Peptides against a protein of PDB entry 5H65. Designs and how they scored, part 67

Target 1, 294 residues: chain A of PDB entry 5H65
Amino acid sequence: QYLERTPLCAILKQKAPQQYRIRAKLRSYKPRRLFQSVKLHCPKCHLLQEVPHEGDLDIIFQDGATKTPDVKLQNTSLYDSKIWTTKNQKGRKVAVHFVKNNGILPLSNECLLLIEGGTLSEICKLSNKFNSVIPVRSGHEDLELLDLSAPFLIQGTIHHYGCKQCSSLRSIQNLNSLVDKTSWIPSSVAEALGIVPLQYVFVMTFTLDDGTGVLEAYLMDSDKFFQIPASEVLMDDDLQKSVDMIMDMFCPPGIKIDAYPWLECFIKSYNVTNGTDNQICYQIFDTTVAEDVI

## One batch from the design tools (peptide)

Design b1_p28_1_s1 (made by RFdiffusion4, then SolubleMPNN; from b1_p28_1, 16 letters changed)
Fold by OpenDDE base, seed 4:
Structure b1_p28_1_s1 (fold): chain B 294 residues (1-294), chain A 28 residues (1-28)
Amino acid sequence: as target 1 above (294 residues)
Amino acid sequence: SIGETVENDDELVELTLKTYEELREKQL
């Protein structure tokens, strides 16, 4: 993509929609805290949602653990089941279901676990030993996904979430539709279970200033801008530090904007209508922050 | 089947792995 650089003063006078290449300084940005900038985005309904905190998940799984696994739903053609009772947690029942591939248990790194009554800690630990974990509950006739407020799939350290608005949940036996029950691709799992998967995105508002004008540009990006996946940043301290360093580089504290580095980026203008009021807004797109600062 | 009493989350993980191995062995 090639565009000539346009000064902000010229952009501010033009009608939308248009695409621009700009060179500007990052005067300021919101939110200031990284954890506040990571959101979940639905590609279908376009709603933005907060990423649940550990405490939120603890509550969900604690509530789920109050429900006893249904013995009638154990050991199907799809999975083999084992149930344990905890000693120090009011006799909590935990059911683990090992999903089979054509009647055969695959290797641990290929095996999906379904868990009833598990804690976040247990689930996370198990997700490090097996391919993936799905928190489930006993439904009327089949296992069901526990709650879309919690991850529908935990794979390694990645929590995959689904859109409550757009998803029409199907029972666990619908995993039978997957020919390959060893890869457990999140999108495939989501499709089988009627889930519209959410996407992790960085959501920020940049105030950009090139000396000719000032405009606010919206950033919604999953992995391109920072070259860091939004899906991984919350679980990796090093990645968090990297993002912070990048932001500090472009918007260093304690110095005047004249000393700020230049940011090269693409922005697109678009119209927003609020009743009778029309406003032109700007969004950053197809932009990667370069190591080279001009 | 109903398994053993679990003392903590680490033990649950261990038992899960053990059960998995047993199931794998049984199918072979």
Scores: peptide ipSAE 0.639, ipTM 0.930, DockQ to the pose 0.887
Fold by OpenDDE base, seed 3:
Structure b1_p28_1_s1 (fold): chain B 294 residues (1-294), chain A 28 residues (1-28)
Amino acid sequence: as target 1 above (294 residues)
Amino acid sequence: SIGETVENDDELVELTLKTYEELREKQL
């Protein structure tokens, strides 16, 4: 798509919806802290929710550990099981289930673990040794996903979450529908378990100023704007630093706006109804920030 | 199967790995 650059003063006078190419300075942005800008977005119902913090997950897994693994659900055609008793935490029972591929355990880097009664720390450590981990609980007739408030899949350092509103959870045995039980693609796992996966997104509000006018533009982007995946940034200090550096570049602290670099981006206008009031809002789209925006 | 008592997170990981290896070897 080709769009001629339009000054903000002209944009502010026009009706929505429209698309624009602009060149403006980032006067300010919110939220200022990166961890506050990363959200989970449902592609189906479009709800935004917070990424659970470590403390939140600790509580969920602690609560989950109050239930003992059902011995009747151990060692199925899908998985081999082992149960341990912890010395601490009042003798917590931990069950680990190793998912098999056609009756054979794959390599560790291909192997999915199902875990009952595990702590966040244990799960995270295990996810670094195996392909992925699903926190589960014993249901009536089968293992079930523990809680959609927790990750349904932990793969490496990435926590995959599902939408509570849109998901219709199915039992763990539905993983049998996967022909390949070695790759564990998050979307495939989600589909098998009836989960609508949430997407990590950067959510920010930019105040843009080109000298002719000022407008606020909403940013919701997963990986294009910063060329950094929102799904990885919370778990990677270097990526966090990179995002912070980018933002500091466009909006340097302690410096006058006249010295700010120019940001070239696309924005679209849209109408929002707040009761009887019709408001025009703006969203950044299809924009990648350059390393050097001279 | 019921395993031994685990003292900490690291031990659980180690035991899990060991169990995995044992199970894999048994199948081969």
Scores: peptide ipSAE 0.639, ipTM 0.931, DockQ to the pose 0.891
Fold by OpenDDE base, seed 1:
Formats: structure tokens, sequence, C-alpha cells
Structure b1_p28_1_s1 (fold): chain B 294 residues (1-294), chain A 28 residues (1-28)
């Protein structure tokens, strides 16, 4: 899209809704900590949720481990099963189910594991050896997803979450509906299991200043703004450093705003009614920030 | 089936891999 640049002073005088192209300096931003800016967004109900902390997941998996795997649900046409007993946690039972493709186990990098009674650490380690891992529990007649408060799919270092409000969970045997049981595309897995997948998003508020005016703009973006996926940043130190470097570049600490680089972006205005008060808000859209390599 | 006793996370991973390989070999 093409828009002429509009100074902030002019934008601040105009009614919403409108779209603008601006050139401004990033005076400040919130939250300052990267981990606080990453959230989960539901594409259906549009609810924003916090990414569960490791401690939260530990509790969920610990609770799941208190349930004994149902022997009747082992070794189906869909998967082969093995159960171990741990020496720790008073003899915790761990069931691992290897999902087959047309009765044949695929290569490890194509193989989905269902795990019952596993810890977060075990699950994460297994996800590095196999294609994907789904935490499950024994249901009445079939294996079921353990808890939507935990990832429904762990693929490599990426934890995929589902919306509790919008999902209508189906049993694990519904994975049979997948024609391709080797790639384990998260969206396909979610669909088979009745899960509405959540999206990782960066959520930030930018204070923009072009010398003519100051404007606060909202940013909600998954992978375009930083050219870094929000889904991967929490588990990758290098990506975290990259985001921090980008933010430091646009909003360098310890120097005056006059020395800040210019940020070019698109913003849209919209009306928000809060009781009797009508406010015009601004959101950044269709914007990518690139590091200029000098 | 009930397998061996697991002492730690790394062992579980190792046993899982071993089991996987055994299952793969069996089907070939």
Amino acid sequence: as target 1 above (294 residues)
Amino acid sequence: SIGETVENDDELVELTLKTYEELREKQL
C-alpha cells in the first residue's frame, strides 16, 4: 500500500478511523522486558493470554503424573506403547506412545510421541529427539489431551497452545483423520483434536515523536515487525538478543532523542469508547523494521 | 507393556529411543 507521510501533529487533529504512514522516533516503549511483551492471542475470540511460565507447566505435568496410565488404552492401531516406572516421585508411571503411519513407525524426525505422566523436562528432551510430543492422559475410552493450559504440541523448542474458550476437544484417535502423519503440522493437529490454536504475538506500546507531536501506538505482531517469530523468541537466546538489539537501536539508552534513528511505519487510528469517554487510539500495522547493516 | 525402571530424565530419553529403534527393527 502507498500512503503519503503525515506529520503526527496533523494526525492528532483528525478523526478516526484512518490510516497513516509516519516517520517518527521511538521515544519510549512498554513493556521494557521482552518476556512481558510476548503473549498468546486467539484468532477467534481475540483474547490475549499470558504465556504459561515454566513453573506453571511443571505443576500441570506433576498433576498429570499422579494419574496412572490405563493399560487398556495401550497399543492401538494408531500407536505402540511402552510404560516405565520411575524411581523418583514414588514410582511415577510414564507411558510413551509412538504414533504409526499406516501401521508403520516413521523416522524419528517424523514421529509423533504421545506422553502420559512425563515431566516438562522429559517432554522437552524428547521433543528434541522426535518430531513432536503431545502430553496426554487416559480418558474413559481413549487417550485425551492432558490440559489446554499446557502445550497441546511441542515441536522442537516450540510450544503450541490452544484456546480453552474456543476449543472443543476430541480424543486422540481423531489423529487418524490426518492423511499425513509425518509432518505433524500444528494447525492440522489442532484441527483433528478440535483445538483452536493460539498465536504468539508481540504486544507493545510505542510512544512516537516526530518533533511535531507525540503519539502512543499499539503493536500486536507475530513475526513481521521484528522479522522474528514470537513463537520462537522465548526459547532462543539469540533471537532474544536480536530483539533487544533492535529495540536498543531505535530507543538507545543514555542518549537524547535527537540522536535516535527515524522509524518509518504505518499506523491506523480507531475509536475506543470507555463509558462516556471517547478516545482515539492508534495501532501499528504492516510494518517491518530492518536492521541497517552499515 | 511395562518396561525398565527409569532413574532420570536422560535415561528415559535413552530408553525411549532404544524402544523406538527396537520397534522399527521389528516392523522391517
Scores: peptide ipSAE 0.639, ipTM 0.930, DockQ to the pose 0.875
Fold by OpenDDE base, seed 2:
Structure b1_p28_1_s1 (fold): chain B 294 residues (1-294), chain A 28 residues (1-28)
Amino acid sequence: as target 1 above (294 residues)
Amino acid sequence: SIGETVENDDELVELTLKTYEELREKQL
């Protein structure tokens, strides 16, 4: 896509909706802390929600562990099961189900585990040894997803979440609909289980200044702006450092804006109605930050 | 099947892996 560069002063005088290419300095941005900028976004209902903290997940899994696995749901055509009893923690029962591909257990790096009564720590450790882990509970007739407030799929260090409002959960046996039970693509798993997957997004507000005017633009982006996936950044220190470095480059602390580099980006204007007040807002889109040092 | 008692997270992981290997061996 190609647009002519438009100065901010001209943009501020125009009606929405329109698309623009701009060149401006990043005067400031919010939030300042990276962790606060990562949210979960529903592509269907467009709700933004916080990424659950480890403490939140601990509580969910502790609550789940208070329920005992149903023996009748063990060892189906879909999975082989094993149950353990913890020595401590009041004799917590843990059930692990190994999902089979056409009746055969695949390689560990291809194998999906379903876990009942596991702790966050156990689940995370298992996810590093097998392809993926789904926290589940015993339903009336089948295993079911434990809770959409927790990840529906943990693959490596990535936690996949679903929208509580838009999802219509189906039982675990619906994984049978998957032709390939070795790759465990998150979107395919979500579809099989009736889950609307949430998307990790960077959510930030940029104050842009090109010397002709000042404009606030909203950034909601999953992986294009930084060329870093929002889904991976929270669990990778190196990626976090990279994002911080990028932001520090465009908005360096302790120096005047005159020394800031120029940022080239695309923005779109749109109308927002708050009661009787009409406001024009701006959003960054289809932009990848490039190093443009003056 | 019902397994042995587990004392900690690492043991659970170890037992899970062992069980997995045993199950795979049986199917071969």
Scores: peptide ipSAE 0.639, ipTM 0.930, DockQ to the pose 0.886

Design b1_p28_1_s2 (made by RFdiffusion4, then SolubleMPNN; from b1_p28_1, 12 letters changed)
Fold by OpenDDE base, seed 1:
Structure b1_p28_1_s2 (fold): chain B 294 residues (1-294), chain A 28 residues (1-28)
Amino acid sequence: as target 1 above (294 residues)
Amino acid sequence: SIGETIENDDELVESVLKEYEERRKKQL
């Protein structure tokens, strides 16, 4: 590689910014709980946000279900609509809009559903039967995205979120601008609706020790480090297990650090100013710890 | 304006699927 290995003791004496290749042991890491390490990151404003919990989403969708679908917005050139009424739940109305491609209802695996008044459970179940689901509400003249606190697109088990700060929402009819209405690429949907999509990222702090020194390195990565997408890990038990296994491999519980495996990675130093205090921080970059099974 | 009555989440999903299939058959 283009960088020679540098011992941590040498790095700790150097000014920032610089890039290093290191070989160190993972003494410890935080947060310890995987679900706490997964965040949403805005590529525009760089705000880090918590991934909404199911309970949060339940509330949002329950609130959305208190609004009655506007019958005037049913059945447009873009979508065909049907409304169901629940027997229980005080007569909740659910409107499902089947998005058409050039006036034709596509195959289920290519079909986007717009849903008003659906529960999280219903929406998630439907997202497993169709290409994707967008939770919507009746606006003044058109359907609109329900709430940016909820996913703007659910595709399979993946919930896609948008940045409240950076997004300028447009009505659902703007989906007409999409040439391809079969794949429903999240970024394309976001663009059409004026949404700045958030990115799932692993956010962790590693304490690294090579025997010459100890430093903390920050990790913010979406899919490279673990070779596991942060966007999928929360909804997949096997992926969660895999991440846990990787972390346990590098930082095994109940074993002395002398027996820990060596971690090879790249870190970059950078200056941080907090008031009158100046410090050098470190971030892991361009590093993969998981290898493909051959 | 009032559509079919559903009782639970599973029934909704089934109803939506049925509606979809019927619409697909109609246009084919």
Scores: peptide ipSAE 0.649, ipTM 0.930, DockQ to the pose 0.776
Fold by OpenDDE base, seed 5:
Structure b1_p28_1_s2 (fold): chain B 294 residues (1-294), chain A 28 residues (1-28)
Amino acid sequence: as target 1 above (294 residues)
Amino acid sequence: SIGETIENDDELVESVLKEYEERRKKQL
């Protein structure tokens, strides 16, 4: 959509809500560290959450490992099961369930594993050998998702999370509703299990200056702004470097703002009420900076 | 059933892979 460029000084005088096209310099941004900028966003309740740290996941999986797999829940029409016992970890029991497609085990790159009692390390290693892994626990009558504080699906290096607030979990046997049990599309898995999937997003605040005025604009974007998926950046050093390079390009350290490149973007204004105070805020939307860098 | 005993994380992964392959072969 075409919008004429508006100077910041004019924008700052206008009522919200409105949409603008601007050209400004990135005076500063926060947070400065990329890992702090990646959040999980619920598309329904709009709550922002931190991406769980490895340490948090370790605790969850350790707790899960204290529970013994229920033998009665093994070997269903949906999956074939085997249990292993560790020698040195107080007899930790690990149950692995190989999900079948129409009664047949698919190729490893098509196979979903359900794991009880696995460590984060084991799960991650297995996710690199199979299509995907779901951490589960034994419920009363069926396997259930272990914990929404942990990924409901690990596919390669990507951890898929669900919203605790909006999800109404269903048992693992609901995966039977999936006609194709080989692709394991995260959204389909989530739907089958009653999970509202969270979205990885970049969350940043930009201070923009075009010489006529200064304003702060909020950025919440999954993959358009940097042309890099937020879902992949935490697990890929090259992608991290790319984002850092982009930010350094627009806001180079040790250089005066006069030498900064111009950033073209779209912003929308909106009203925020904090008690008795009404404030106009700004959000970046429909903007790709990677195209401007080339 | 206690199942098969493993000593470390790597052994688990290997054992899972082995089990998968064995099951895969049996169904073919």
Scores: peptide ipSAE 0.648, ipTM 0.929, DockQ to the pose 0.741
Fold by OpenDDE base, seed 2:
Structure b1_p28_1_s2 (fold): chain B 294 residues (1-294), chain A 28 residues (1-28)
Amino acid sequence: as target 1 above (294 residues)
Amino acid sequence: SIGETIENDDELVESVLKEYEERRKKQL
């Protein structure tokens, strides 16, 4: 949709909601650290959550490892199972379930593993050898997802999370509903298991200045603004560097704002009510800046 | 069946891979 450029001074006088095209300089932004800007967003309840740190996951998996796999739940039509026992770590038992496609064990790059009692390190290593890994636990009658505080699916280097508030978890046997048990699309897995998947998003606040006025605009974007997926950036140094370069280009440190490049973007205004006080806020939308990076 | 004993994370990964390969071989 084409919009004419509007100066910030004019926008600041307008009622919300409205959409604008603007040309402004990025005076400043927050947070300054990239890892602080990456959040998990629920598309249903709209809650923003922190991406769990490795230490958080270690605790969850350590706790999970204290529970013994139920031998009665091994070797179903859905999966073949084997249990290993560690010499150390108080005899930790690890159950690995190899998910089959119509009774056939698929190729490794097509194979889903269900793991009970695994460490984060083990799970991550296995996720690089197989298609994906789901951390699970033994329920009363079936395997169940271990914990929504941990990834429900680890595929390569990507951790997929679900919303605790919006999800209504179903047992692992519900994966049988998937006709294709080789691709393991995260959304399909989530649907089968009753999970509302969380979305990785960049969350930033931009202070924009076009010389006529100054306003703060909120950025919540998954992959459009930087043309870099928020889901991958934390695990890829090159992607991190790219984002940093983009931000440094628009807001170079140690340089006066007069020398800053112009940023063209779309913003929408919206009303926020805090008690009796009505405030107009602004959000960046439908904007890509990566093309401006030469 | 009593599970196989492993010593560390790498050994688990190797054991899982071995188990997978053996199962694949039997399937063919």
Scores: peptide ipSAE 0.648, ipTM 0.929, DockQ to the pose 0.770
Fold by OpenDDE base, seed 4:
Structure b1_p28_1_s2 (fold): chain B 294 residues (1-294), chain A 28 residues (1-28)
Amino acid sequence: as target 1 above (294 residues)
Amino acid sequence: SIGETIENDDELVESVLKEYEERRKKQL
């Protein structure tokens, strides 16, 4: 879509909702720490939530490890199973289920592991050796996803989460519905298991200034704004550095705003009612960072 | 059937890999 560039002073006088193209300087932004800007968003109920911390996951997996794998659920047509017992931790039992493709174990980089009783550390290490890992528990009749508060799928370094509110979990045997049991596409896994996958998003507030006016604009974006996936940034130092470099480019520390580069972006206005107060808010949309040099 | 006894997470990972490889060998 084509929009004429509108000065902020004009935008600030207009009623919502409207869409604008703007050219402004990034005076400031919040939060300043990247890890605080990454959230999980449900595309269905639109709830925003924090990415679980390692400590939270440790607790979930520790609790899961207190449960004994059901021997009756071992070795199905879907997976081959083995159980290990630890010497420590009161004899923790760990069951690993190797998911088969048409009755054959695929290559390690194509293989999905289902794990009962694993620690976060063990699961993460295994996710780097195999295609992906699903933390599971023994249900009444089948293996089940361990907890939606933990990742339903760990693929490489990416933790995939599901929405507790919107998901209607199905048992692990529903993975049989997948034609290809080698690629393990997260959305396909989620669909098979009745999970509404959460989306990683960057959530930031930008203070924009074009010399005619100042406004705050909300950013909620998964991969377009920075051209970096929010899903990968927390686990990749290079990506983190890249985002930091981009932000420093547009909002350089220790330099006056007059020297800041111009940011071109699209914003939309919308109404927010708080009691008797009606406020117009702004959100950045359909924008990739770009710089105009004068 | 009681599985093998492991002492730490590294040993588990190694054991899982070994088990996988052995199973792969058997099916080929």
Scores: peptide ipSAE 0.649, ipTM 0.929, DockQ to the pose 0.772

Design b1_p28_1_s3 (made by RFdiffusion4, then SolubleMPNN; from b1_p28_1, 12 letters changed)
Fold by OpenDDE base, seed 1:
Structure b1_p28_1_s3 (fold): chain B 294 residues (1-294), chain A 28 residues (1-28)
Amino acid sequence: as target 1 above (294 residues)
Amino acid sequence: SIGETVENDDELVESTLKEYEKRREEQL
């Protein structure tokens, strides 16, 4: 899309909704901490949620481990099962289910594991050796997803979450509906299990100043703005550093704003009503600040 | 019904891999 550059002073005088191309300096931003800027967003109900902390997950998996795997649910046409007893935690039982593709165990990098009674550490380590891991529990007649407060799928270092409000969970045997049982695409797994997957998003508020005016613009973006996936940033120190470097570039500490680089971006205005108060707000859209590596 | 014993997380992972490899070999 093509838009002429509009000074902020002009934008601030106009009614919403409108779209603008601007050139401004990033005076400040919030939150300042990267981990606070990463949220989970439901594409259906649009609820924003915090990414669960490791401590929260530990509790969930500890609670899950208090329930013994149902021996009647072991070894189905879908998966082969093995149960281990740990010496720690007074003999915790861990059931691992190796999901088969048409009755055959696929390669490890194609294999999905279902885990009962595993710790976060164990699950994460296993996810590095196999394609993916689903934390499960024994249901009435089938294995079921353990808890939507925990990831429904861990693939490599990425934790995939589902919306508690919008999901209608189905049993694990519904994975049979998947034609491809090797790639384990998160969206396909979610669909099979009745899960509405949440999306990782960067959520920030930018204070923009072009010398003619100052406005706050909201940023909600998954992977375009930084050219870094929000889904990966929390688990990758290098990506975190990259985001920090980008933010420091546009908003360098200890330097006067006159020396700040110019940020070119698109913003849209919209009306927000809070009681009797009507306010015009702004959101950044269709903007990339990171340059491709040549 | 009572499975083999593992002592820690690493051993569980290793045991899982070994079990997987065993089963892969058996099906080939």
Scores: peptide ipSAE 0.661, ipTM 0.941, DockQ to the pose 0.773
Fold by OpenDDE base, seed 4:
Structure b1_p28_1_s3 (fold): chain B 294 residues (1-294), chain A 28 residues (1-28)
Amino acid sequence: as target 1 above (294 residues)
Amino acid sequence: SIGETVENDDELVESTLKEYEKRREEQL
């Protein structure tokens, strides 16, 4: 889009909604910790959620492990099954289901596992050996997704979550509708299972200052702003370092704002009403910082 | 379908891999 640069002092006097191109310094930002800025966003209901903590997932999987796999649901046309008995946790049963592609087990890096009764640790380790893992439970007539509070798909180190509000879950046999049972595209898996996938987003508040005025701008972005996927950053130290470096570049510690680089970005204004209080808020959009340093 | 006993998560993973490989070989 083509917008002329507008000083913040002028923007602050204008009614919303409007779009602006600005050139400003990043005086400060919050939250300061990267992990606190990563949220889950539903594209349908627009609810923002926290990324579940390991402890939360442990509880969910522990609860799942208290249920015994239904023997009647083992070994279907879709998957081959094996049940393991652990010596820990009072000898829990773990069912592993190897999903077949046209009746054939694919290569390990193409193979989807369905796990019933597994711990977070086991699931994560298996996700590093196979293409993907879905935590499941025995339903009345079929395997079902364990819990939308946990990932519906773990692919490598990425945990894919679904929206509880917007999803209408279908049984695991609906994976049969997938033509390709080797790549396991998260969106395709979600569609097959009736899941509305949540999106990882960076959520931050920037305080911007161009010398004429100061305003706070809200950032909600999945991969454009940093050119780093929010979905991967929590599990990749190098990506975390990259984000930190970018933020340190724009908002370097220990030096005065006069020495800060200029950030060019787009912001949009919008009205927010809380009872009798009306205010204008600002959101950053369509901005990539890596290319906007002058 | 009922498998062997595993002692820990590492053994479960290893056993799962072995089972997978076994089944891959059988289908070929």
Scores: peptide ipSAE 0.661, ipTM 0.942, DockQ to the pose 0.867
Fold by OpenDDE base, seed 2:
Structure b1_p28_1_s3 (fold): chain B 294 residues (1-294), chain A 28 residues (1-28)
Amino acid sequence: as target 1 above (294 residues)
Amino acid sequence: SIGETVENDDELVESTLKEYEKRREEQL
């Protein structure tokens, strides 16, 4: 979509909703820490949630480990099962279920593991050896997802989360509906299990200044703005450094704004009502920033 | 079957891999 550039002073006088192309300097942004800017967003209820910390996950998995796997739920047509007892942690029982494709165990890089009673460390290590891992628990008649506060799918270093409010969980046997039990696409797994997947998003507030006016614009973006997936950035130091470098480029510390590079972006205005007060807000959209800024 | 014993996270991972490989071999 082509839009003519509009100065901020003109935009600030107009009613919402409208779309604009702007050229402005990034005077400041918040939050300053990258980790604080990464959130989980539900595409249905639009709630923003914090990404769980390792400590939070440890608690969830520790609680899960207090429950003994049900022997009756082992070895179905969907999966082959093995149970181990740990010497530590008071003899914790861990059940591992190897999901089969039409009765055949696929290659390790194609194999989904279901884990009962595993620690975060064990699960993460296993996710690096197999295609993916789902933390589960024994339900009354079938295995069930352990907890939506934990990832429903761990694939490599990526933790996939679901929305507690919008999801209507189905039992693990619903994975049978997947024709291909080798790729384990997160969206397909989520659909089979009745999960509304959450999206990793960068959430930031930019203060933009073009010399004619100043406005705050909200950024909520998954992978376009930085050309870096929000889903991967928390687990990759190089990606983190890249984002930091981009932000430092547009808003260099210790330098006057006059020397800042120009940022070209699209913003949309929208109305927000707080009681009797109507406020116009702005959001950045359809914008990609280049690493090389002139 | 009665579960085998593992001592730590690494041993669990290794045991899981061995069990997987065993089962893969058996189905061939």
Scores: peptide ipSAE 0.661, ipTM 0.940, DockQ to the pose 0.799
Fold by OpenDDE base, seed 5:
Structure b1_p28_1_s3 (fold): chain B 294 residues (1-294), chain A 28 residues (1-28)
Amino acid sequence: as target 1 above (294 residues)
Amino acid sequence: SIGETVENDDELVESTLKEYEKRREEQL
């Protein structure tokens, strides 16, 4: 899209909603820590939530491990099952279910595992050996997703989460609706299980200054702004460094703002009502900074 | 069924892989 560049001083005088192209310096931004800027966003209810910490997941999986797998739910047309007992963990039982494609176990890189009673460590290790892992529990008549507070799908190093508010969970046998059980696309899995998938997003507030005025702009972006997926950044040190470098480039520490590079971006204004007060807020949209850095 | 015993998480992973491979081979 094309918009003429508008100075911040002019924007600050205008009513919302409007769209602008701006050129400004990044005076400051928050949060400063990258991991604090990565959130989960529901596209349906628009709630933002924190990415669960490893400790949170440990608790969920520990609780799950206290429940014994139901023998009656083993070995269905959908999956083949094996139960393991841990020696040194008070006899914890772990059920592993290998999901079949048309009655045949696919290649390991195509195979989905369902895990009952597994630890985070075990699940993560298994996700590196197979296509993906779903933490599950024994329901009344079928396996069910363990908990939406934990990933509904772990694929490699990516944890896929669902919205508790918007999801209406269906039992594991609903994976039968997937014609191809070798390509475990997160959205397809989510749809089959009645999950509204959450989106990883960068959430930041930029203080922008073009010398004519100063405004704060909100950034909520999944992969455009940095050209780095928010879904991958938490598990990749190199990507983290890249984001940090980009931010340091636009807002270098210990340097005067006069020497800061110019940031070109699109912002939209919108009205926010806080009680009796009406405020105009700004959001960055359709902006890629990586192109400007190169 | 209590299942087979594993000592630790690494052994669980290894055993899972072995079981998978066994079952794959049996399908061929």
Scores: peptide ipSAE 0.661, ipTM 0.941, DockQ to the pose 0.747

